# Ledger of designs, part 140: peptides against a protein of PDB entry 6IDX

Target 1, 380 residues: chain A of PDB entry 6IDX
Amino acid sequence: KELAKLSADVTFATEFINMDGIIVLTRLVESGTKLLSHYSEMLAFTLTAFLELMDHGIVSWDMVSITFIKQIAGYVSQPMVDVSILQRSLAILESMVLNSQSLYQKIAEEITVGQLISHLQVSNQEIQTYAIALINALFLKAPEDKRQDMANAFAQKHLRSIILNHVIRGNRPIKTEMAHQLYVLQVLTFNLLEERMMTKMDPNDQAQRDIIFELRRIAFDAESDPSNAPGSGTEKRKAMYTKDYKMLGFTNHINPAMDFTQTPPGMLALDNMLYLAKVHQDTYIRIVLENSSREDKHECPFGRSAIELTKMLCEILQVGELPNEGRNDYHPMFFTHDRAFEELFGICIQLLNKTWKEMRATAEDFNKVMQVVREQITRA

## One batch from the design tools (peptide; made by RFdiffusion4, then SolubleMPNN)

Design b2_p17_3_s2 (from b2_p17_3, 8 letters changed)
Fold by OpenDDE base, seed 5:
Structure b2_p17_3_s2 (fold): chain B 380 residues (1-380), chain A 17 residues (1-17)
Amino acid sequence: as target 1 above (380 residues)
Amino acid sequence: MTAEELIQEILTRKFAV
């Protein structure tokens, strides 16, 4: 206890570390001494002292043995552990993951996200906070391939559901620390969009062109029996498609693929458009047809609007940016749906279309409409 | 409905928190 308290003092910490005191603490934990395990308070103070000593940055985290990691991971994986030990063990694991890529690799082998999710199902918000903090650390330090796998995993859906039900919809106010961890998790989740945001469309890729063609098909051919496409010459078809792409509100009516070559938002805008067209087909068709039938110069260019809105949403959500330590603003809505970004896009594109109409905007007013929509989204 | 009311309605319907 006194050691744990004194370990917060840098002068004491320096002297204690110089006396190999931290090595003694690590060995005590490594030994799994029945003494420490029987005296939960003593173990909790040992872990506190270790953490406080390491927080001075005097000793590299890479000094930590695999045996120590396994012992700490063991406390986290054990279903019936003292809360005080669990809390400190989670904090130590978080610090290890954040401070050492070598330790991250070892910890990622010893602990599953599923085990950490179990600590979210408790009534203790502090334990929940430390569990999310460790998940966030693991997610932040994961290599790109593993981050994508973690993103695609059932674990993420389950994690969101558990957070929603046990944290956000919990019968208790969310503390600042938990709000910060939820913010961090949100930012890290949105950073998974960065790849698509930075992916340029290849105008020569037929598969990508087929997506744009599918957008046209959904908008204009949804009622047309494919049998009645008259065999009119290839040139008339190209001219027809150019008209359709104009009605879709692409900037490049001849080759809409060129509109997706700019990054950001690159292919992410096309993904959002395709999601809207497939999942919210009636909404998509309505937006497109309402604007395609207007000859009054008050048409909202859907394609251009979708691209710029996607870019704007990426800017608002800070896609590709690291979490800031001082922020605790999280959006509960992003825990309610697997495709929350695309759903947000689908909301915001309707808002944009409405705002465009209300403003009686023309193509010259485009930037003004986007500014108003930005203000509406950021104040909502 | 204001834009804010529309956002709130859609958020409430789709993101029933």
Scores: peptide ipSAE 0.008, ipTM 0.444, DockQ to the pose 0.032
Fold by OpenDDE base, seed 4:
Structure b2_p17_3_s2 (fold): chain B 380 residues (1-380), chain A 17 residues (1-17)
Amino acid sequence: as target 1 above (380 residues)
Amino acid sequence: MTAEELIQEILTRKFAV
């Protein structure tokens, strides 16, 4: 107890480390001494002293043995561990993952995200915070192959559902530390969109071109049987499609695929448009037809607006950026839906279309409308 | 309904579910 308190002092820590004191603490944990297991309070103070000593940055985390890692991971994976030991063990594992890629590899073999999700189902917000912090650390340090496995839709859905039900909808106020970890998790979740945001459309890829054609079909041919394959169009049909792509508000109405060659937002904008058209078909058709039937130059160009809005949302959400330690702003709505980004896009495109009408905007006002919409989104 | 009211209504409906 006194050691744990004194270990926060840098002068004491320096002298204690110079006396190999930290090595003694690690060996005490490694030995799994029945004494430390019998006295949960003594183990909890030992782990506290270890953390406080390591936080001074005097000793490298790579000094830690595999036996120590297995003991700490064992305290996290055991179903009936003392709350005080669990909390400190989660914090130690987080620090190990953040400070050493070698330790990350070893820890990722000993624990699963599924085991950490179980620690979110408790009433203790401190345990929940450290469990999310460790999940975030594992996501941040994971190589791309393992990050994709961790991003498996089932694990992510379950994690979001548990956070929503046990943390966000909990009867307790969310502390600053938890708000930060929810922010970090949100940022790391949006970084999964980076690949699509940076993917250029290939104008020669027929499958990608068929998506643009499907957007046209849903908007203008919704009552016509899908059996008319896009490939058999006479020159008269190509001229018709050019008109339809102009009514859809693409910048390149001759070849709309060219509008998706710019990154960001690349293919992510097309994904959002297709999601809106399939999941919110009535809203999509309404937005397109309201603007396509206008002859007063007050048409809101849907295609251009969808691309620029997707880019704006990526900028606002800082897609591809690392989380900042000073930020605690998370949006609970992103935990309510599996496709929360596409749902946000669907809300914001309606907002944009409304703001365009209210401003009586023309194509020359486009940037002004986008600025007003940005201010509306960032203040909500 | 203002743009702000629409956002608030959609947010409120998603929070009420």
Scores: peptide ipSAE 0.008, ipTM 0.463, DockQ to the pose 0.031; fails the geometry check
Fold by OpenDDE base, seed 2:
Structure b2_p17_3_s2 (fold): chain B 380 residues (1-380), chain A 17 residues (1-17)
Amino acid sequence: as target 1 above (380 residues)
Amino acid sequence: MTAEELIQEILTRKFAV
């Protein structure tokens, strides 16, 4: 009744069009007035007007009180909120997170990813889109420490499973807005690989060298009868390892660690190779031994190929780049597996090895094979 | 005017500029 009296005043309408009107809208939400809570439509319109007024960029998001944030977060955290209020509340929180680091910190204390996951389990695709958009905003604005925690958390496995089952495998066509948010989430997830992509191998670190030795062991010692470990001197072992590293297709046969000093792809290439060797051991051994047994100069150098493929995948996936507003290309495969990048590498290295054979390539054709493989991956 | 009508009028005036 008082709001209806104030809204009938021409002076109030003029003040509402002015910057002072935003302050009044915020105070109305902050007051939690029994009138706004009883009339879900009036609250939804109030939140819409607030969002539209703020989207003009005339008023700083930092003007928003902690009480307002708590009210909006309360609407997102309550299980039985009107869909119209929930949608606008998610959009307001997204805009707050994107536009203010101070508001991000406050929102990240009031809302958990687990609460947002509950909004993905609904049949309303718009609510799902705004929930993913807010997750993406929180992920984008998170400090590196919290971003890694968000990535490693059981919450991400659960989030991926829920997105896969309730969004991607849903009986409804994915709208452009949802496709964009899935793309953004994919880009933000792959940006976590940037640290490893930019990490140089230390050729003097014995623990890192032991990983390269493990790749050799998996490829060549799995077929070696344990009886023929000749106790022959350290020099014969070094010469044997140089031959094995040549057969593995490293550029530096004497010290393969030098091949991982270039960034990108740095240690990320070694991580992919080790994952392939441990998780897909038969595929790894087949690729290495098939090429190591060739004397016809048509051998595909696995080590060099794995490094250049990892670099190419980072370029295709735009690792370290911010998501582009014009892109909607997401890969459902990245929601099916926890180690989706390493699995993609494992598929693409087989494609590379096949393409190398089909082209009857030599070491001189290496760049041409990589270009053909790039075109094949980008068309898939 | 209800608060709703006022909000709608404010919204419609902003889209008309």
Scores: peptide ipSAE 0.010, ipTM 0.399, DockQ to the pose 0.009
Fold by OpenDDE base, seed 3:
Structure b2_p17_3_s2 (fold): chain B 380 residues (1-380), chain A 17 residues (1-17)
Amino acid sequence: as target 1 above (380 residues)
Amino acid sequence: MTAEELIQEILTRKFAV
């Protein structure tokens, strides 16, 4: 206890480290001495002193043995561990993952996200916070090829449902520390959109053009029996498509692919449009047909609006930015759905279309409508 | 006191209580 308290002082920490004090603490944990395990309070203070000493950054985290890692991971994986030991063990693992890529690899082999989910099902918000902090550390330090696997594990209805039901909808007010960890998890989840946000459409890629054609098909051919497509010449079809792309509200109605060459939002805007068209087909068709039937200059350009809205949502959600320690703003809505960004887009595009009508906007008012919609989204 | 002696003293004080 005295050692743990004194270890927070940098002067004491420096002297204690110079006396190989950290090596002695690690050996005590590694020995798994039945004595320390029987005295949970003594082990908890040993782990506290170790954390406080390491937090001074004087000693590299790479000094820890695989036996030490296995012992700490063992305390996290055991169902009947003292709360004080579990909390400190989660914090040690978080610090190891954050400070060393070599330790990340070893920890990722010893601990699964599934084991950490069990620590979210408790009533103790501090344990929940440290469990989410370790999940966030593992997610942040995961190699790019593994980030999607971790996102899929997060998108797993189970982890989202557990966070939603046991953390967000818990009977206790959310503390600042938990709000920060939920914010971090949200930021890390949306950073997976960065690749698509920065992907330019290739106007020569037929598969990408086929997506734009599918948007047209869903909007205009949904009621037309495919049997009555008049077999007449490719040129008349191209001229018809130019009209359809104008009705869809693309800026480049001759070649809509050109609207997706600007990054951000690149292909992410097309992904959002396709998601809306496939998952919320009735909403998509209604928005497109309502604006396509207007011969007045008050048509809301869906294609342009969807692109600029996607860009605006990326700016609001800070897609591609690292989490900031000073921020605690998380949105509970993002824990309710696996495709939360695309669902948010689907809500916001309806809000945009409504705001456009209410303002009696024309194409000249586009930027004013977008500003009003931005204010509406940021205040919600 | 060495770190080992300090740890032993802390351990001994906690076992003497």
Scores: peptide ipSAE 0.007, ipTM 0.365, DockQ to the pose 0.008

Design b2_p17_3_s3 (from b2_p17_3, 8 letters changed)
Fold by OpenDDE base, seed 2:
Structure b2_p17_3_s3 (fold): chain B 380 residues (1-380), chain A 17 residues (1-17)
Amino acid sequence: as target 1 above (380 residues)
Amino acid sequence: MSAEELIQEILTRRFPV
């Protein structure tokens, strides 16, 4: 107890570390000797002193043994652990994951995200915070292949549901520390969009061109009786498609694939358009046809708008950026839906279309409309 | 409704917190 308090002092920490004191603390954890009266209290203070000593950055985290890691992981995986031991064990695991890639690999083998989700179902907000912090650390330090698996896993859907129901919708105010961890989780989740945001469309890829053709089909052929496609030659079909791609509001009416060669937002813009067209078909068709029927200079170009809006959303959400320690601004909406980014896009494209009409904008006003829409999104 | 009110309405309707 006294050691745990003194360990916060850097002078004491330096002297204690020089006496191999930290090695003695690690051996006390490794021994697991429950024979002492007040073992749980002694262990909680030992773990506190260990954390405070390691936070000075004098000793490398790589000094810890596999036995130590297994003991700490054991305290997190056991269902009936003292809350004080559990809290410190979660914090130690977080620090180990953040400070050492070799420790990350060992911890990721000993602990599942499912075990950490169980600690979110408790009423203790500090335990919930440290559990999310460890999930965030594991997500941040995961190799790219495992990050995508963590994201696609049933565990993430379940994690979001548990966070929504037990943290966000809880009867308690969200503390700053929890708000920060929710922000970090949100940023790390949006960083999974970076690959698609930086993927250029290949104008020669037929499968990617077929997606653009599907956008055209959904907008214009869904209302046309299939009977009257006359067998008119390949050139008339190309000229017809050029008109349709103009009505869709692409910048390149001849080859819309060229509009997706710019990164950001690359293929992510096409993914958003396809999601809107398939999941919100009536909204998509309405936006496209309302602008395509205007012979006035007040047409809102859907294709160009969708690309620039996707880019803007990536900038607002800081896609590809690391989480900032000073931020705690999380959006509860991103925990309510599996495809929250695409749903946000579908809301913001309707806002853009409304704002375009209200401003009586022309193609020359495009950047002004985008600026107004940015201000509207950032205030919401 | 302002654009902000419309966003908030749609967000609240689609994403009830």
Scores: peptide ipSAE 0.029, ipTM 0.643, DockQ to the pose 0.032
Fold by OpenDDE base, seed 3:
Structure b2_p17_3_s3 (fold): chain B 380 residues (1-380), chain A 17 residues (1-17)
Amino acid sequence: as target 1 above (380 residues)
Amino acid sequence: MSAEELIQEILTRRFPV
């Protein structure tokens, strides 16, 4: 107990480390000897002193043995561990993952995200916070291939559901530390969009062009029996498509693929449009047809608006940025849906279309409408 | 010396409270 308090002092820590004191603490954990009547209390103080000593950055985290890692992981994996030991074990695992890629690999073999999710189903907010912190550390340090596996629809859906029901909708106020970990998890989740945000459309890729054609089909051919497409010559079809792409509000109505060559938002804007068109088809068709039927200069260009809105949402959500230690702003909405970014896009595109109408905007007012929409989104 | 005895010796010899 006294050692754990003194270990926070850098002068004490330096002298204790110079006497191989940290090696003694690691050996106490490695021995696993439950022979003492006060073993749990002694172990909790040992783990506290170990953390406080390691936080001075004097000793490398790579000094820990595989036996030490297995003991700490064992305290997280066992259902009937003292809360004080569990809390410190989660914090040690977090620090090991954050400070060493070699320790990350070993820890990722000993524990599962599913096991950490079980520690969210408790009434203790401190345990929940450290469990999310360790999940966030594992997410941050995962290689890109494994990050996608951690982000799989099942694990993410289950994690979001548990966080929503046991943390956010809990009968207790969210503390600053928990709010920060929820913010970090949100940032790391949105960073999975960075690849698509930075992917340029290839104007020569037929599969990508077929997505743009599908947007046209959903908007204008949804009522047309595909059997009655008359064999109109290639030129009539090209002229028809140019008209349809103009009605969709693309900047390049001759070759809409060119609108997706700029990054950000690249292909992410096309993904959002396709999601809206497939999942919220009635909303998509309504927005497109309301503007396509206007012969006046007050048409809201859907294609241009969707691209610039996607870019704006990426800027607001700081997609591709690392989480900041001083931020605690999380949005509960992002825990309610698996495709939360695309759902946010679907809400915001309706807000944009409404704001455009209310302002009686023209194409010259586009930037002014976008500024008003930005202010509306950031104040919500 | 046990690990506990070594910790006590470190605490008592260098940091006389």
Scores: peptide ipSAE 0.006, ipTM 0.306, DockQ to the pose 0.008
Fold by OpenDDE base, seed 5:
Structure b2_p17_3_s3 (fold): chain B 380 residues (1-380), chain A 17 residues (1-17)
Amino acid sequence: as target 1 above (380 residues)
Amino acid sequence: MSAEELIQEILTRRFPV
């Protein structure tokens, strides 16, 4: 207890470290000796002293043994552990993951996200906070190949549902620390969109061109069987498609694939358009047909608007940026739906179309409309 | 409805917190 208090002092920490004091603390944890009266209290103070000493940055986190990691991971994976030990063990694992890639690899082998999810189902918000913090640390430090697998495990309705039901809809006010961890999780979740945001469309890829053709089909040929492959399109058919792509509001109405070659937002804009067209077909058709039937130069160009809106949403959500330590602004709505970004796009494209009409905008006003829409989204 | 009211309505409907 006294050691844990003194370990916060840098002068004491330096002297204690010089006396191999951290090595003694690590050996106490490694021994796993449950036979002592007051073991839990002693261990909780040992872990506190260890964490406080390591926070001075005097000793590398790589000094810890695999046995130490296994003991700490064991306290997190066991169903009946003292709350004080669990809290400190989660904090130590978070610090290990954040400070050492080698420790991340070892911890990721010893702990599953499923085990951490169990710590979200408790009434203790401090335990919930440290559990999310460790999830965030693991997600942040995951290599790109494993990050998508973790994302798929997080995109599993389970983590989102548990956070929503046990944290956000909990009977307790969200503390600043929890709000920060929810913000971090949100940022890391949106960073999964970065790959698609930075993927250029290949104008020669037939499969990608078929998606643009499907957007045309859904808007104008809702009754046509997809079996009529457009392969041998006569010059008349090419001219028809050029008209349809103009009505869809693409900038390059001759070759709409060219509008998706710029990154950001690249293919992510096409993904959003396709999601809207398939999941919210009535909304999509309405927006397209309302603007395609106008002859007054007040048409809202859907294709251009969808691309620029996707880019704007990526900028607002800071897609591809690291989470900021000073921020705690999370959006509870993103925990309610699996495709929250695409649903947000579907809301914002309706807002854009409304704002365009209200402003009586023309193609020359496009940037002004986008600025107004940006202000509306950022105030909501 | 203002733009903000429309956003809030759609958000409440689509994303019930």
Scores: peptide ipSAE 0.025, ipTM 0.674, DockQ to the pose 0.032
Fold by OpenDDE base, seed 1:
Structure b2_p17_3_s3 (fold): chain B 380 residues (1-380), chain A 17 residues (1-17)
Amino acid sequence: as target 1 above (380 residues)
Amino acid sequence: MSAEELIQEILTRRFPV
């Protein structure tokens, strides 16, 4: 108890560390001796003292034994642990993951995100906060291949549902610390879009060109069988497609693939357009046809608008940026749907199309419309 | 502050209940 107090003082910490005091604390945890009277209280203070001592940065986290890691992970993975032990164990694991890649690997073998989800289904918001903090640490330190697998995993869908139902829609006000962890989780989730955001379209890739052709088909040939392979078109068909790509509002209506060569937003803009066209087909067709039927200079260029909107959304959501300490602004909407970014795009493209009409904009007003739309999105 | 009060303060700052 007194040791946990004094461990916050850097002078005491330095002296205690020089006396091999951390080694004594680690051995107490490693022994696992449940037979002591007041063991839970003693262990809670031991874990507090250990964490306070390690926070001074005097000793490397790599000094901890595998037995120590297994004991701490055991307190998190067991269904019935003292709340005080659980909180400290989550915080120690978070610190281990954040400070050492070698400890991350060992911890990732001992615990799963699925085990941590059980700690989100409790009424204690502090336990929920530390559980999300540890999940965030694991996502942050995961190699890129494992991050993508974690994004697509049932565990991630389940995690969002549990957070929505037990944290966001809970009967308790969200504390600042929880709001920060929800912000961090949101940023880390959107960073999974970075690969697509930084992927340039290859204008020579036929599969990518077929997606652009599918956007044209959905908009203008919705009743026509997809069996008309784009490659067999006479010069009249190529000229027809150039007109269709102009009506779709691509900047390069001769070769729309060139509009997706700039990163950001690269292929992510095409993914959003395809999602809108397939999942919200009526909305997509309406937006395209309302602008394609205009013979006036007030047509909203859908293709250009979709690309610049995707870029704007990436900037607003800070895709590819590290979470900032002190931010706590999270959007509950991103926990409501598996494809929340694409759904946000679908809402915002309708807002853009509406704003364009209300402003009676022309192609010269494009940047002004985008500025107004940015202000509307950031105030919602 | 007693040792108990300061531990309680450290515990409540780091592990708010």
Scores: peptide ipSAE 0.010, ipTM 0.425, DockQ to the pose 0.011

